# Peptides against a protein of PDB entry 3J47: the designs that were tried, part 8

Target 1, 121 residues: chain A of PDB entry 3J47
Amino acid sequence: IRLTNQLKSLKGLQSKLKDVVEYLDKVINKELPINHTILGKLQDVFNLLPNLGTPDDDEIDVENHDRINISNNLQKALTVKTNDELMVIYISNLVRSIIAFDDLIENKIQNKKIQEQRVKD
Target 2, 69 residues: chain B of PDB entry 3J47
Amino acid sequence: YEEKEESNLAATKSMVKIAEQYSKRIEEEKELTEEELKTRYVGRQDPKKHLSETADETLENNIVSVLTA

## One batch from the design tools (peptide; made by RFdiffusion4, then SolubleMPNN)

Design b1_p8_8_s2 (from b1_p8_8, 6 letters changed)
Fold by OpenDDE base, seed 1:
Structure b1_p8_8_s2 (fold): chain B 121 residues (1-121), chain C 69 residues (1-69), chain A 8 residues (1-8)
Amino acid sequence: as target 1 above (121 residues)
Amino acid sequence: as target 2 above (69 residues)
Amino acid sequence: PELAFIKP
């Protein structure tokens, strides 16, 4: 249930991001006026997101070199954390596969013993 | 959408607790495997199947917990 | 820096 809700939320976010990109492309092409209310809400969302993009060259204020290093360190720390979590998932799946294999071997040994008993009767 | 974002934030705060629970579940899984090894000597078919099913359920809950994180 | 979109 929880996984299905997270997947549905991620799919909803992906659909919204696609609609935003399509809207931005239409604005760049001068086909549609900017809906300022939607853009303001999107901007609030982007300000809450850790800067996952390379800073566009236009806001390199020379005083922020330490803040850019902090943002890059935060992005690296988030990437390391995500990698560690994925490693735990991988190990868990490997352990499950080993247990399932051990059970399969035991079931085969039991089936062989049952067949050997039936041949003796 | 807001209720799901709050659920995602609660899931993220639970991740540290899930990592601790994962370490504990690995130890519980080892105990189950040792009990399977012991039950292999006792010759009763039914306890082994129940132990295998319990190990599978524990691993499934771990995978779901880590994927939810 | 908050990317403040200056509304025109």
Scores: peptide ipSAE 0.413, ipTM 0.810, DockQ to the pose 0.046; fails the geometry check
Fold by OpenDDE base, seed 3:
Structure b1_p8_8_s2 (fold): chain B 121 residues (1-121), chain C 69 residues (1-69), chain A 8 residues (1-8)
Amino acid sequence: as target 1 above (121 residues)
Amino acid sequence: as target 2 above (69 residues)
Amino acid sequence: PELAFIKP
């Protein structure tokens, strides 16, 4: 249930991002006026996102180097944190698989013993 | 969306708590496996199945907690 | 750079 809700939320976000791209394309083509409120909120979201963009060579303003380094360090720290979390999930799943496998082996041994008893009777 | 952002923040705080609980749950899973080993020696089937099911539920809760965080 | 919203 929770995984399905997360997947549904991600699909909803993907659909919304697609609608934003389609809207931006229509604005660039002068088919629709710019919705300043939507654009402002989108800009706030992009300013909160760690700069995932390839640094276009042209905006190397020297004052941005420290902020870019801080943002890149934050992005690296977030990536490391995400990797550590995924590793914990992976190890947890592995441990469950081992426990389930041990139980399967025991069930097979017990079933074999029950069959051997039924053949003797 | 705001509820989801609050949920992500609460989830991140929960993840730190889950990491601490994970260490404790790994120890509980080991104790469960040791009790299963003891139950194998005693030859009674019923406690072992319940222990296996409890370990599976504990691990499911861990995965869901980390994925929700 | 914070993309300043160029108000028209």
Scores: peptide ipSAE 0.409, ipTM 0.810, DockQ to the pose 0.045
Fold by OpenDDE base, seed 5:
Structure b1_p8_8_s2 (fold): chain B 121 residues (1-121), chain C 69 residues (1-69), chain A 8 residues (1-8)
Amino acid sequence: as target 1 above (121 residues)
Amino acid sequence: as target 2 above (69 residues)
Amino acid sequence: PELAFIKP
């Protein structure tokens, strides 16, 4: 249920991003006027996004270089965190597989003992 | 969307708590496996299977919780 | 600097 809700959220975000791209393409093609409210919100989102380096702002003031390094450090930290979580999931799956294997071995041993008892009777 | 952002923030806080709980759950799983090993000597089939199933369910819930985070 | 999208 929760995974489905996250996936639905992500799909909703993807659809909204697609609508924004389609809107931007229509604005570039001069088919629609720029909705300044949407553009302002998009700008706020881009400013809040860790600078996924769009290189197109000619005013790289030296102060932005430290912020870019902080943003890259945050993105690296998020990547490391994601990697650690994936490792935990991998270890958990491995542990589950070991438990299931141990149970299978025990079940086989028990079945063998039951068969040996039935042959003696 | 805001409710999902709040859910994602709550999920992120839950992930930190899940990491702590995961360490605790690994220990609980190990204790369950040790108890299963002890139950091996008692010769009752059913308690071990139930313990293993409970360990698997606990692991499944943990993995789903980590994946959902 | 907030990139002020200069609305025309």
Scores: peptide ipSAE 0.411, ipTM 0.810, DockQ to the pose 0.044; fails the geometry check
Fold by OpenDDE base, seed 4:
Structure b1_p8_8_s2 (fold): chain B 121 residues (1-121), chain C 69 residues (1-69), chain A 8 residues (1-8)
Amino acid sequence: as target 1 above (121 residues)
Amino acid sequence: as target 2 above (69 residues)
Amino acid sequence: PELAFIKP
C-alpha cells in the first residue's frame, strides 16, 4: 500500500513536470503567450531546487562560485545519501535471499530424510 | 495528489528513523537466522518456518521503508 | 541571486 502511494505520487510529479516542459516548449515556439504567473512559480521552484545545472563558466562571478559549490555539494550529498539508501536496500534484499536459500536447503534436507525413512520402511 | 505528497513528506521525515530502524531490523533478521540455525540442530520444523517468515516480514518492511524514503 | 527574469 505505501509503496503504491509513493509510486503514484512520483508518477504525478513526473506528469506535472512533463506538462511544464510541454508548456515551456509551446512558449518557446510562440504558440502560447508567456504566462508570467506560471513562470514566476516555476522560477520559485527552480530556485528551491538545488541548482543541478553546471552553470556555464561565463557567468562565474566569485559569489556564484561559492553558491555553485554549495549546490554541487548539496547535489553530491543528496546523491551520496541516495546511494547509501540504495545500498541498504540492496543489502536487505541480499540478506532476504540468503534466508530464503537457507530455508530451501533445510527443506531439501528434510525431504531427503523423509525419503530415506520411507525406503527403510 | 496532496494527500500522497503529505504521506511522502511524512515518509521522508521518517527516513532517518528508518535508517536506525533498518539497522535494528537487520539485527532482528540475523537473530532470526541464528534461531533458524539452532532449530536445524534441534530438528523442529515450526520454529525455523516462523523465523523465516519473521525475517521475510522484517525485510519487506525495510524495503518498503527505504523505497518510501 | 534569484534569477530575476528580466522582463524585456
Scores: peptide ipSAE 0.411, ipTM 0.822, DockQ to the pose 0.038; fails the geometry check

Design b1_p8_8_s3 (from b1_p8_8, 6 letters changed)
Fold by OpenDDE base, seed 4:
Structure b1_p8_8_s3 (fold): chain B 121 residues (1-121), chain C 69 residues (1-69), chain A 8 residues (1-8)
Amino acid sequence: as target 1 above (121 residues)
Amino acid sequence: as target 2 above (69 residues)
Amino acid sequence: PEVAIIKP
């Protein structure tokens, strides 16, 4: 249930991001008038994305060039964080697989001992 | 959309908690393996199985939690 | 400051 809800949320985010890209492409191609309300909300989302990463930088008048670098650094930091999270999942799965394998080996050893005892009796 | 943002924020907070829980769960998993090693010497099968099942459930909850993050 | 894109 939780996994399905997250997958649904991620798919919804992906769909929204795709709609944004498609909208931006249509604006670049002059096929659609710039819907300023959608752009404003997108800008708010893009401005909130960096603000979710740094609660402390409310004061730096960084020129537009540094904002792109900060956005790229934040996207990199978010990507690194996502990779670290995925690595933790991977390691957790690996560890679970090792435990399950150890249990299987033990069960096999016990089954052999039981069979040897039954042959002796 | 707001529900998703709230869910993502809750997921991110859950992920920090998951990292802490992951360290603790790795330790619980090691304890499981150590008790399995001890149980292999003591010949008591039932505690070992219950321990393995508990490790599996804990890892499943971790995996689900990280996949949900 | 919200950069209000002033429509012409």
Scores: peptide ipSAE 0.423, ipTM 0.824, DockQ to the pose 0.044
Fold by OpenDDE base, seed 3:
Structure b1_p8_8_s3 (fold): chain B 121 residues (1-121), chain C 69 residues (1-69), chain A 8 residues (1-8)
Amino acid sequence: as target 1 above (121 residues)
Amino acid sequence: as target 2 above (69 residues)
Amino acid sequence: PEVAIIKP
């Protein structure tokens, strides 16, 4: 039950993220007015995200280059951390799947034995 | 900046501790599966199903713990 | 620098 709820929550987050991307594409194409509340929340998320590597080329002050390098190193470290976490989750899911398959195989073997006994009677 | 770097270092150390706890829980789950293999030979009431369910719950709790950390 | 998207 908990795993199913987590998977549902993760799928919900993925769908919402896709909707945000589709909304941004429509805003770029001038098809929809920018919802200021959604944009404000997205801006808050981007301000909390370490600056993902679009240097707006116009204010490369030399002081910004060292801060950008520090920010990029921090972002790289956070990305590595996130990848490691995702890898641990993936391995956990694989181990759980293997255990569930082992149990399924055993249940099939038991069911086969029960059927063979019923045919001999 | 320094406070954020220190916070990230603390978070990374916490993650290493979570990984160690995860490794220990995986070993406990393997022991449960080995006991299931032994219990296949012993008796009509399937403690095996209960052990499988317990292993699944332990894995779920590990995944939840990693996702919430 | 917070990229304040300056609303016009």
Scores: peptide ipSAE 0.418, ipTM 0.812, DockQ to the pose 0.062
Fold by OpenDDE base, seed 1:
Order: structure tokens, then sequence, then C-alpha cells
Structure b1_p8_8_s3 (fold): chain B 121 residues (1-121), chain C 69 residues (1-69), chain A 8 residues (1-8)
């Protein structure tokens, strides 16, 4: 139950992220007028995201150089954390695949033994 | 800014703890698989399928716990 | 700084 809800939430987030990318591509291509409400919500999401390393050129006050380094270090640390999480997921999926293959091999061996017994009777 | 850094540090510490719990759960799943291997020698009732399904469910719960943390 | 991109 929790698993299905989490998978549904993740799938919803993935769909929304895809819609955002498609929207951004259409905005870059100047094909669609920017929906101000969607853009405002995207801006709120981006403001909640750790600054993904595009310094807007217009507020380079010299005091922010240490903060930019801290932000880059934080972004790097978050990227490393995300990579570690992805590695754990990858290893988990690999372990599941190995268990599933072991079970398939055993089921095949059992089925073969059952067939050999039926031929002897 | 500082509150967000502290929150990220706390989240990172929580993630390390979850990784440790995940490693422990993987070992528990290996023990279940070893019990399946032992049960293979004991006879005609399919405890294998139930144990395989339980291992898969445990793995699933572990992956989701790591993804949601 | 909340980068409110003020749309024109």
Amino acid sequence: as target 1 above (121 residues)
Amino acid sequence: as target 2 above (69 residues)
Amino acid sequence: PEVAIIKP
C-alpha cells in the first residue's frame, strides 16, 4: 500500500517534470506565450531548489563570491548524495534481478525433475 | 540560507542512517534466500515461492524507503 | 535572495 502510493507520487512527479521540460522547450522556441501562472509556480519550485549554478549576471556583488562557492559546494554535495542514492537503487535492482533469475533456474530444474518422473511412470 | 544548509545536513545524516539500515536489510534478505536454499532439501511443499515473494516484497520496501528518504 | 523573476 505505501509502496504503491510512493510509486504513484514518483510517477506523478516524473510526469510533471516532463511537462516542465516540454514547456521550457516551447518557450525557448518562442512557440507559446508564457503562461504566467505556470511560470510563477515553476519559479517557486526553482527558488526552493538549491541554486543550480546559473549566476544571473546582474547581481554580481563581490561579497557573493564566498556564497557562490558555498552554493557550488552544496550543489556538488547534493549531486554526490543523489548519485549515491541512485547507486543504491541500481544495486537493489540488480539484487532483485539476481534473486528472480535464481528462482527461475530453480523452477526450471524442478519442472525438469517432474517431467523425468512422469516419463518413468 | 543557513537553515537550508542545516536542513540539508540533517537530510544527509538521515540518508547515511537509511543506507546503513538498507545494508542490514540486504543481509536479512540473504538469510531468507539461504533459508530457501535449506528448504529446497526438505520436500514437496512450495515454501520456495512464498519465501521468494517475501524477499521480493522486502527488497521493494527497501528500495522505496531509500527513494523516499 | 528570492529571485522573483518579475515578468514585465
Scores: peptide ipSAE 0.420, ipTM 0.813, DockQ to the pose 0.060; fails the geometry check
Fold by OpenDDE base, seed 5:
Structure b1_p8_8_s3 (fold): chain B 121 residues (1-121), chain C 69 residues (1-69), chain A 8 residues (1-8)
Amino acid sequence: as target 1 above (121 residues)
Amino acid sequence: as target 2 above (69 residues)
Amino acid sequence: PEVAIIKP
């Protein structure tokens, strides 16, 4: 249920981003007027996003380099956190597999003992 | 959408809590396995199966929690 | 400079 809700949220965000791109393309083509409220909110989101990839503004003030480094550090920290979570999942799955294997061995030993008793009777 | 952002924030807080709960759940799983080992000596109807099923359910809930986080 | 895209 929770994973499905996260996936649905992500799909909703993706659809909304696609609608914004399509809107921006129509604005560039002069087919539609700019919705300033949507653009302002989108700009706020992009300013909050670690600057992933607009290299095109030649006026990178020296202060922006330190902010970009902080943003890159945040991205690295998020990547490390994600890696740690994946490692926890991996270890959990491994432990579950070991328990299931131990139970299978015990069941096999019990089944063998039951068969040996049936041959004696 | 706001409810989902709140759900993601709650999920992120739940991730930190899940890391702590994960350590605790690993210990609980180990205790369950130790109880299974003790129950192996009591040769009646397998309380061992119930303990194994409970350990598996606990692990599954942990994995789902970490995946949801 | 934060390119404050000035909302018109």
Scores: peptide ipSAE 0.408, ipTM 0.812, DockQ to the pose 0.045

Design b1_p8_8_s4 (from b1_p8_8, 6 letters changed)
Fold by OpenDDE base, seed 4:
Structure b1_p8_8_s4 (fold): chain B 121 residues (1-121), chain C 69 residues (1-69), chain A 8 residues (1-8)
Amino acid sequence: as target 1 above (121 residues)
Amino acid sequence: as target 2 above (69 residues)
Amino acid sequence: PELAFIKL
């Protein structure tokens, strides 16, 4: 249930991002006027995204070149974090698979013992 | 969408705690696997099955927790 | 809030 809700939320976010990209493309192509309210909200989201990953060091006058690098570094750090989390999931699944194999081997050994007993009787 | 986003945000905020809990649950699962190995030698079928089931449940909870995070 | 985009 929780996983399904998260997947649905991620799909909703992905759809919304796609709609924003499509809107931006239409604005670039002069097909639609710029909706300043949507653009303002999008700007707020884009400003909040990097701020959620930087602790409150309010004062670094970093020139524009470094901000792109900071955004890329934050995205990279988030990607690394996501990769580490996925790695943990992968290891867990692998461990679960090993346990399941161990149970299968035990069941096979037990079945063999039962068969050997039946042949002796 | 908003209720699920809030639930996802709460899950994400718990992610660090989940990673710690995950490490602990992996250790609990290993302990269970060791008891299964010991039970294989003792020839008692029932404790091994219970250990395997508990390990599987622990892994499932970890997977759901990490996927929720 | 709009001026923050021009300063970047």
Scores: peptide ipSAE 0.429, ipTM 0.828, DockQ to the pose 0.039
Fold by OpenDDE base, seed 3:
Structure b1_p8_8_s4 (fold): chain B 121 residues (1-121), chain C 69 residues (1-69), chain A 8 residues (1-8)
Amino acid sequence: as target 1 above (121 residues)
Amino acid sequence: as target 2 above (69 residues)
Amino acid sequence: PELAFIKL
């Protein structure tokens, strides 16, 4: 159920991103007026997104270097934190899988012994 | 969208709580495995099934936590 | 650079 909800949310985001690209293409082609409210909200989202784009060398105004470095450091710190959390959950799942596997092996050995006893009787 | 942002913030706070609960759950899983080892010597089947079910529930909760992250 | 959309 939760996987399905996440996949549905991701598909919804992908569809919305596609609609934004199609809208931007229509605006570039002068077919539709710019929806300022949607663009403003999209800009707010992009300003909240850590700049994953390699800044092309040409427009880095010197005053923005400190803000970009702080943003990149924050993004790196958030990425490291996310990786650490994912690693902990991965190790947790492995440990639980090992315990469940050990119990399965034991249950299989017991079932085999019960069958061998029933064949002797 | 606001509900999703609130859900992500709640999920992140839940992940910190899950990390603390995880350390405790690993210790509880070890204790259950030790009790199962003791129960193997006593020859009674019932405690082993309960440990296996607890390990499976714990695994499901971790998978759900990864998926909510 | 904050791409400030030029408010019309």
Scores: peptide ipSAE 0.419, ipTM 0.821, DockQ to the pose 0.046; fails the geometry check
Fold by OpenDDE base, seed 5:
Order: C-alpha cells, then sequence, then structure tokens
Structure b1_p8_8_s4 (fold): chain B 121 residues (1-121), chain C 69 residues (1-69), chain A 8 residues (1-8)
C-alpha cells in the first residue's frame, strides 16, 4: 500500500511535469498564452528545489538539511542511505537464511531420531 | 497527492523509527534464537518450532517494513 | 536574491 501510494504520487508528479513541459512547448510555439499562476507556482517549486547548481545561496536553513536536497549531494546521500538500507535488508535476509538453515538441521536430526526409534520398535 | 506526500513523510519518519526498531528487532530475534536453543535442551519440539516461526515472522515484518519505507 | 523568475 505505501509503495503503491509513493509510486502513484511520483506518477502524478511526472504527469504534472509532463503537462508543464507540454504547456511550455505550446507557449514557445505561441499556441497558448503563458499562465502566470502556473508559471509562478512552477517558479516557487524551482526556487524550493534545492539549488542543483548555484553555490551562492548560503541560506540553507540547517534544520531542513534532512530535507531532500535533490542536488547531486542529496542524490548521493539518498544513494548512500538506499545502499545502507539495502545492506540492512541483505543482512536480515542472511540472518533469516541462517535461522531457516538451523531449523532444517534440527528437523533433520529429529527425523533421524524418529527413524532410529522406529527401527528399535 | 497531499495524502500521499503526508504518507511519504510519515513513511520517512517511520523509516528512522524502523532503523531503531530494526536494531531492537535484531536483538529480539537473537533472544528468540536463544530461547529456541534453551528449548532444544528441554527436548520439546513444538516450542522450538514456534519460536523459529516467530523469529521468521519478525524478520519478515522487518524486511517488508524496510522495503515499504 | 530570489531568482525572480521573470513574470513575462
Amino acid sequence: as target 1 above (121 residues)
Amino acid sequence: as target 2 above (69 residues)
Amino acid sequence: PELAFIKL
């Protein structure tokens, strides 16, 4: 459910971005007037987008450093975080595999004991 | 979209909590394995199997929680 | 300076 909701939001953002691009293309082609409200909101979004390339805005509120700096540094930090999470998943799966293997060994030992008892009876 | 963004923010906060819970869940899994080991000495087949199943379920919930975060 | 996207 959560992943589906995240995927749906991402798809919605992608669709909206596509609509904006299509709108911008139509404006460039002089087919449609510029919607100043959409453009203003898009500008606000771009201004809220962590500055992917201008080093000069020192007013990164330190409290929001945990907010998705979509900058290469955040993508790198997200990649590192994702790598750490994948490592945790890998370790968890390995631990589960070890537990399952221990259970299989115990089951095999028990089955052997049951067979030995059946041969004695 | 807003509900999903709120859900994603809640998921991210949950992910930090999941990391803490993951450490705790690993310890709980170790305790379960230790109890299974103790139950192995008592010769009771059923408690050991139940403990292993509980450890597996705990791991599954952890993995699903990390994957869904 | 907020990059005032030029309101055309």
Scores: peptide ipSAE 0.417, ipTM 0.814, DockQ to the pose 0.041
Fold by OpenDDE base, seed 1:
Structure b1_p8_8_s4 (fold): chain B 121 residues (1-121), chain C 69 residues (1-69), chain A 8 residues (1-8)
Amino acid sequence: as target 1 above (121 residues)
Amino acid sequence: as target 2 above (69 residues)
Amino acid sequence: PELAFIKL
């Protein structure tokens, strides 16, 4: 249930992002007027997203160099934290796969012994 | 969509708790494996099957935790 | 830095 809800939210976000890109392309081509309410809400979403590494070239305000370094350090720290969490999950899955494999081997050995006993009777 | 975003935020806050629960789940898996090792000596087939089923359920819960992460 | 989206 939780996974299905996360996948549905991600698909909804992806569809909305595609609609915005298509809208921006139509505005660049001067075909449609800007819906300011949709752009404002999208802008609020982008301001809440950690700046994933596109240097927008235009407003290099010199005072923001320290804040950009803090943001890049925060992104690196979040990436490291996510990598560590994924590594723990990967190790967990490996350990469980090994346990399940050991149990499967033992079950096969027991089944073989039962068959050998039935052939002797 | 909003209910699902709230569910994602709650899942992210629970990630720290999941890491602690993961350490505890590894210890619970070891205890189950030791009980299987002990049951191997007692010659009863039924406890081994129950331990294998519990290890599989523990695996499924970690996979769901990873995918939620 | 708040990306100041220019409200047109």
Scores: peptide ipSAE 0.425, ipTM 0.823, DockQ to the pose 0.043; fails the geometry check

## One batch from the design tools (peptide; made by RFdiffusion4, then SolubleMPNN)

Design b1_p9_1_s1 (from b1_p9_1, 7 letters changed)
Fold by OpenDDE base, seed 5:
Structure b1_p9_1_s1 (fold): chain B 121 residues (1-121), chain C 69 residues (1-69), chain A 9 residues (1-9)
Amino acid sequence: as target 1 above (121 residues)
Amino acid sequence: as target 2 above (69 residues)
Amino acid sequence: PVYQKLELP
């Protein structure tokens, strides 16, 4: 249930980001008038995205070029973190599968021993 | 969106804590598997099944914890 | 061989 909700939420975010990109492309191509309200909200979202990683850096007037690099580094760090989390889940599932396989082998060995004992009786 | 971002941040902090707990639980699970190997020699079927079930439950809790994070 | 299907919990 939780994973499905997270996945649904991530898909919703992805769809929204796609709609934003498509909107921006249409605005760049002059196919649609610039909706200033949508752009303002997008700008607010883009300005808030860098703040997700460093709540304490409210004081550094870093020039616009460094902000883009920091945002890309933070997004990369979040992507790496998400990848590491997925790796941990994957390893956990592998370990669980190995344990289940070991149990299956043991059950097979026990069944074989029971059959060998029944043939001796 | 904001409530979800806060939930994701809280989840992320929980995830770091869960990763540490996960490392401990993997070690506990290895010990359970080693005890299962020992129990194979002792010939009682019931303790081995219980160890396997406990290992599976521990893994499930770890996976759910990592997925929730 | 009765493969007890391990129900993955």
Scores: peptide ipSAE 0.473, ipTM 0.836, DockQ to the pose 0.011
Fold by OpenDDE base, seed 3:
Structure b1_p9_1_s1 (fold): chain B 121 residues (1-121), chain C 69 residues (1-69), chain A 9 residues (1-9)
Amino acid sequence: as target 1 above (121 residues)
Amino acid sequence: as target 2 above (69 residues)
Amino acid sequence: PVYQKLELP
């Protein structure tokens, strides 16, 4: 259930991102009037997003160095957090696999004992 | 979307609490494995299965908690 | 031997 909700959420975000790209393309082509309120909110969202290293940032003026450093620190912190989360999932799955393997061994031993008992009867 | 941002923030706070609980759950799982080892010596089938099922449920809850964060 | 496939919960 939770995974399905996260997947639906991610799909919703992906669809919205596509709609934004299509909207921006239509605005660039002058096919639609610029909705300043939507653009302002989108700009706020993009300013809050860590700069996902687009290679074209080589042209952005030297005065933004402090903002770039803050964005890079945030991206690094998010990457570290994601890595720690993945590590916890990996360890949890490994431990679960060990327990399941122990149970499988015990079940095999029990089945062998039951079979040995049936051969004696 | 706002409910989801609140859910993500609550999930992040829950992750810190889950990390503390994770250390405790690993310790509980070790105790579980030690009791299973003890139950292997005592020759009664029923406590081991219940112990394994409880460990599996605890791990599932951990995985679901991390996946929700 | 019916290997009950332990469904990994």
Scores: peptide ipSAE 0.469, ipTM 0.831, DockQ to the pose 0.011
Fold by OpenDDE base, seed 4:
Structure b1_p9_1_s1 (fold): chain B 121 residues (1-121), chain C 69 residues (1-69), chain A 9 residues (1-9)
Amino acid sequence: as target 1 above (121 residues)
Amino acid sequence: as target 2 above (69 residues)
Amino acid sequence: PVYQKLELP
């Protein structure tokens, strides 16, 4: 249930991002007038994206070039964190598979022992 | 969408705590696997099954926790 | 041999 909700939210975000890209492409191609209200909301979203990883107090008046590098570094750090989390899931699944395989081997040994006992009786 | 985004944000905040809990749960899982190996030598069948089930439950909780992250 | 198919939840 929780995973399905996260996946649905991520799909919704992806669809919205796609609609924004398509809108921006139409504005660049002069097919649609610049909607300042949509641009303002997008700008707010882009300004909130870097804040998702920084604690409240860094008033960094960093020049626009450093902001792009910081955003890229933050995105890289988030990607590394996501990779570490995925690695943890992978290791967990592997360990679970090993435990399950050990149980299967033990069940097979037990079944063989029970059959050998029945043949001796 | 907004209600699910709020749920995802709450999940993401819990993720850091879950990562710490995950490290602890991996150690608990290893302890369970070692005890299962010990139970193999002692020839007592019943403790191993319970240990395997507990390890599986611990892994499931870890996977759900990380996938919720 | 009853292979208990380990149901991966």
Scores: peptide ipSAE 0.481, ipTM 0.842, DockQ to the pose 0.012; fails the geometry check
Fold by OpenDDE base, seed 1:
Structure b1_p9_1_s1 (fold): chain B 121 residues (1-121), chain C 69 residues (1-69), chain A 9 residues (1-9)
Amino acid sequence: as target 1 above (121 residues)
Amino acid sequence: as target 2 above (69 residues)
Amino acid sequence: PVYQKLELP
């Protein structure tokens, strides 16, 4: 249930992000007027999102270099956290597979012993 | 959308707690495997199967907990 | 031999 809700939320975010990119492309092409209310809400969302964006090549003063380093450090920390979580899942799946194989081997040995007893009788 | 964002924030806080629980559950699983090894010597089929099923359930709960984290 | 199919949970 929780995983399905996270996946649905991520898909919803991806769809909204695609709609925003398509809207921005139409605004750049002068096909649509800038809706300031949508743009303001979008700016609020982007200010709340960790800046995962490529540094725009604008001449950003030395004070923003620390913010870009903080953003890159945050992105790196999120990537490390995600990698650690994936590693834990991978190890857990391996351990489960090992236990399942151990049980299969034991069941096979027991079945062989039962067959050998039935042939003696 | 807001209820899911709140659920994701609660999930992220739970991830630190899940990492601690995961370490503890790996230790509990090792203890179960040692008991299974001991039960291999005692020759009754039923305790081994129950121990294996309990280990599998513990692993499943760990995997689901880490995936939801 | 009836292999008990381990139900991988």
Scores: peptide ipSAE 0.476, ipTM 0.837, DockQ to the pose 0.011

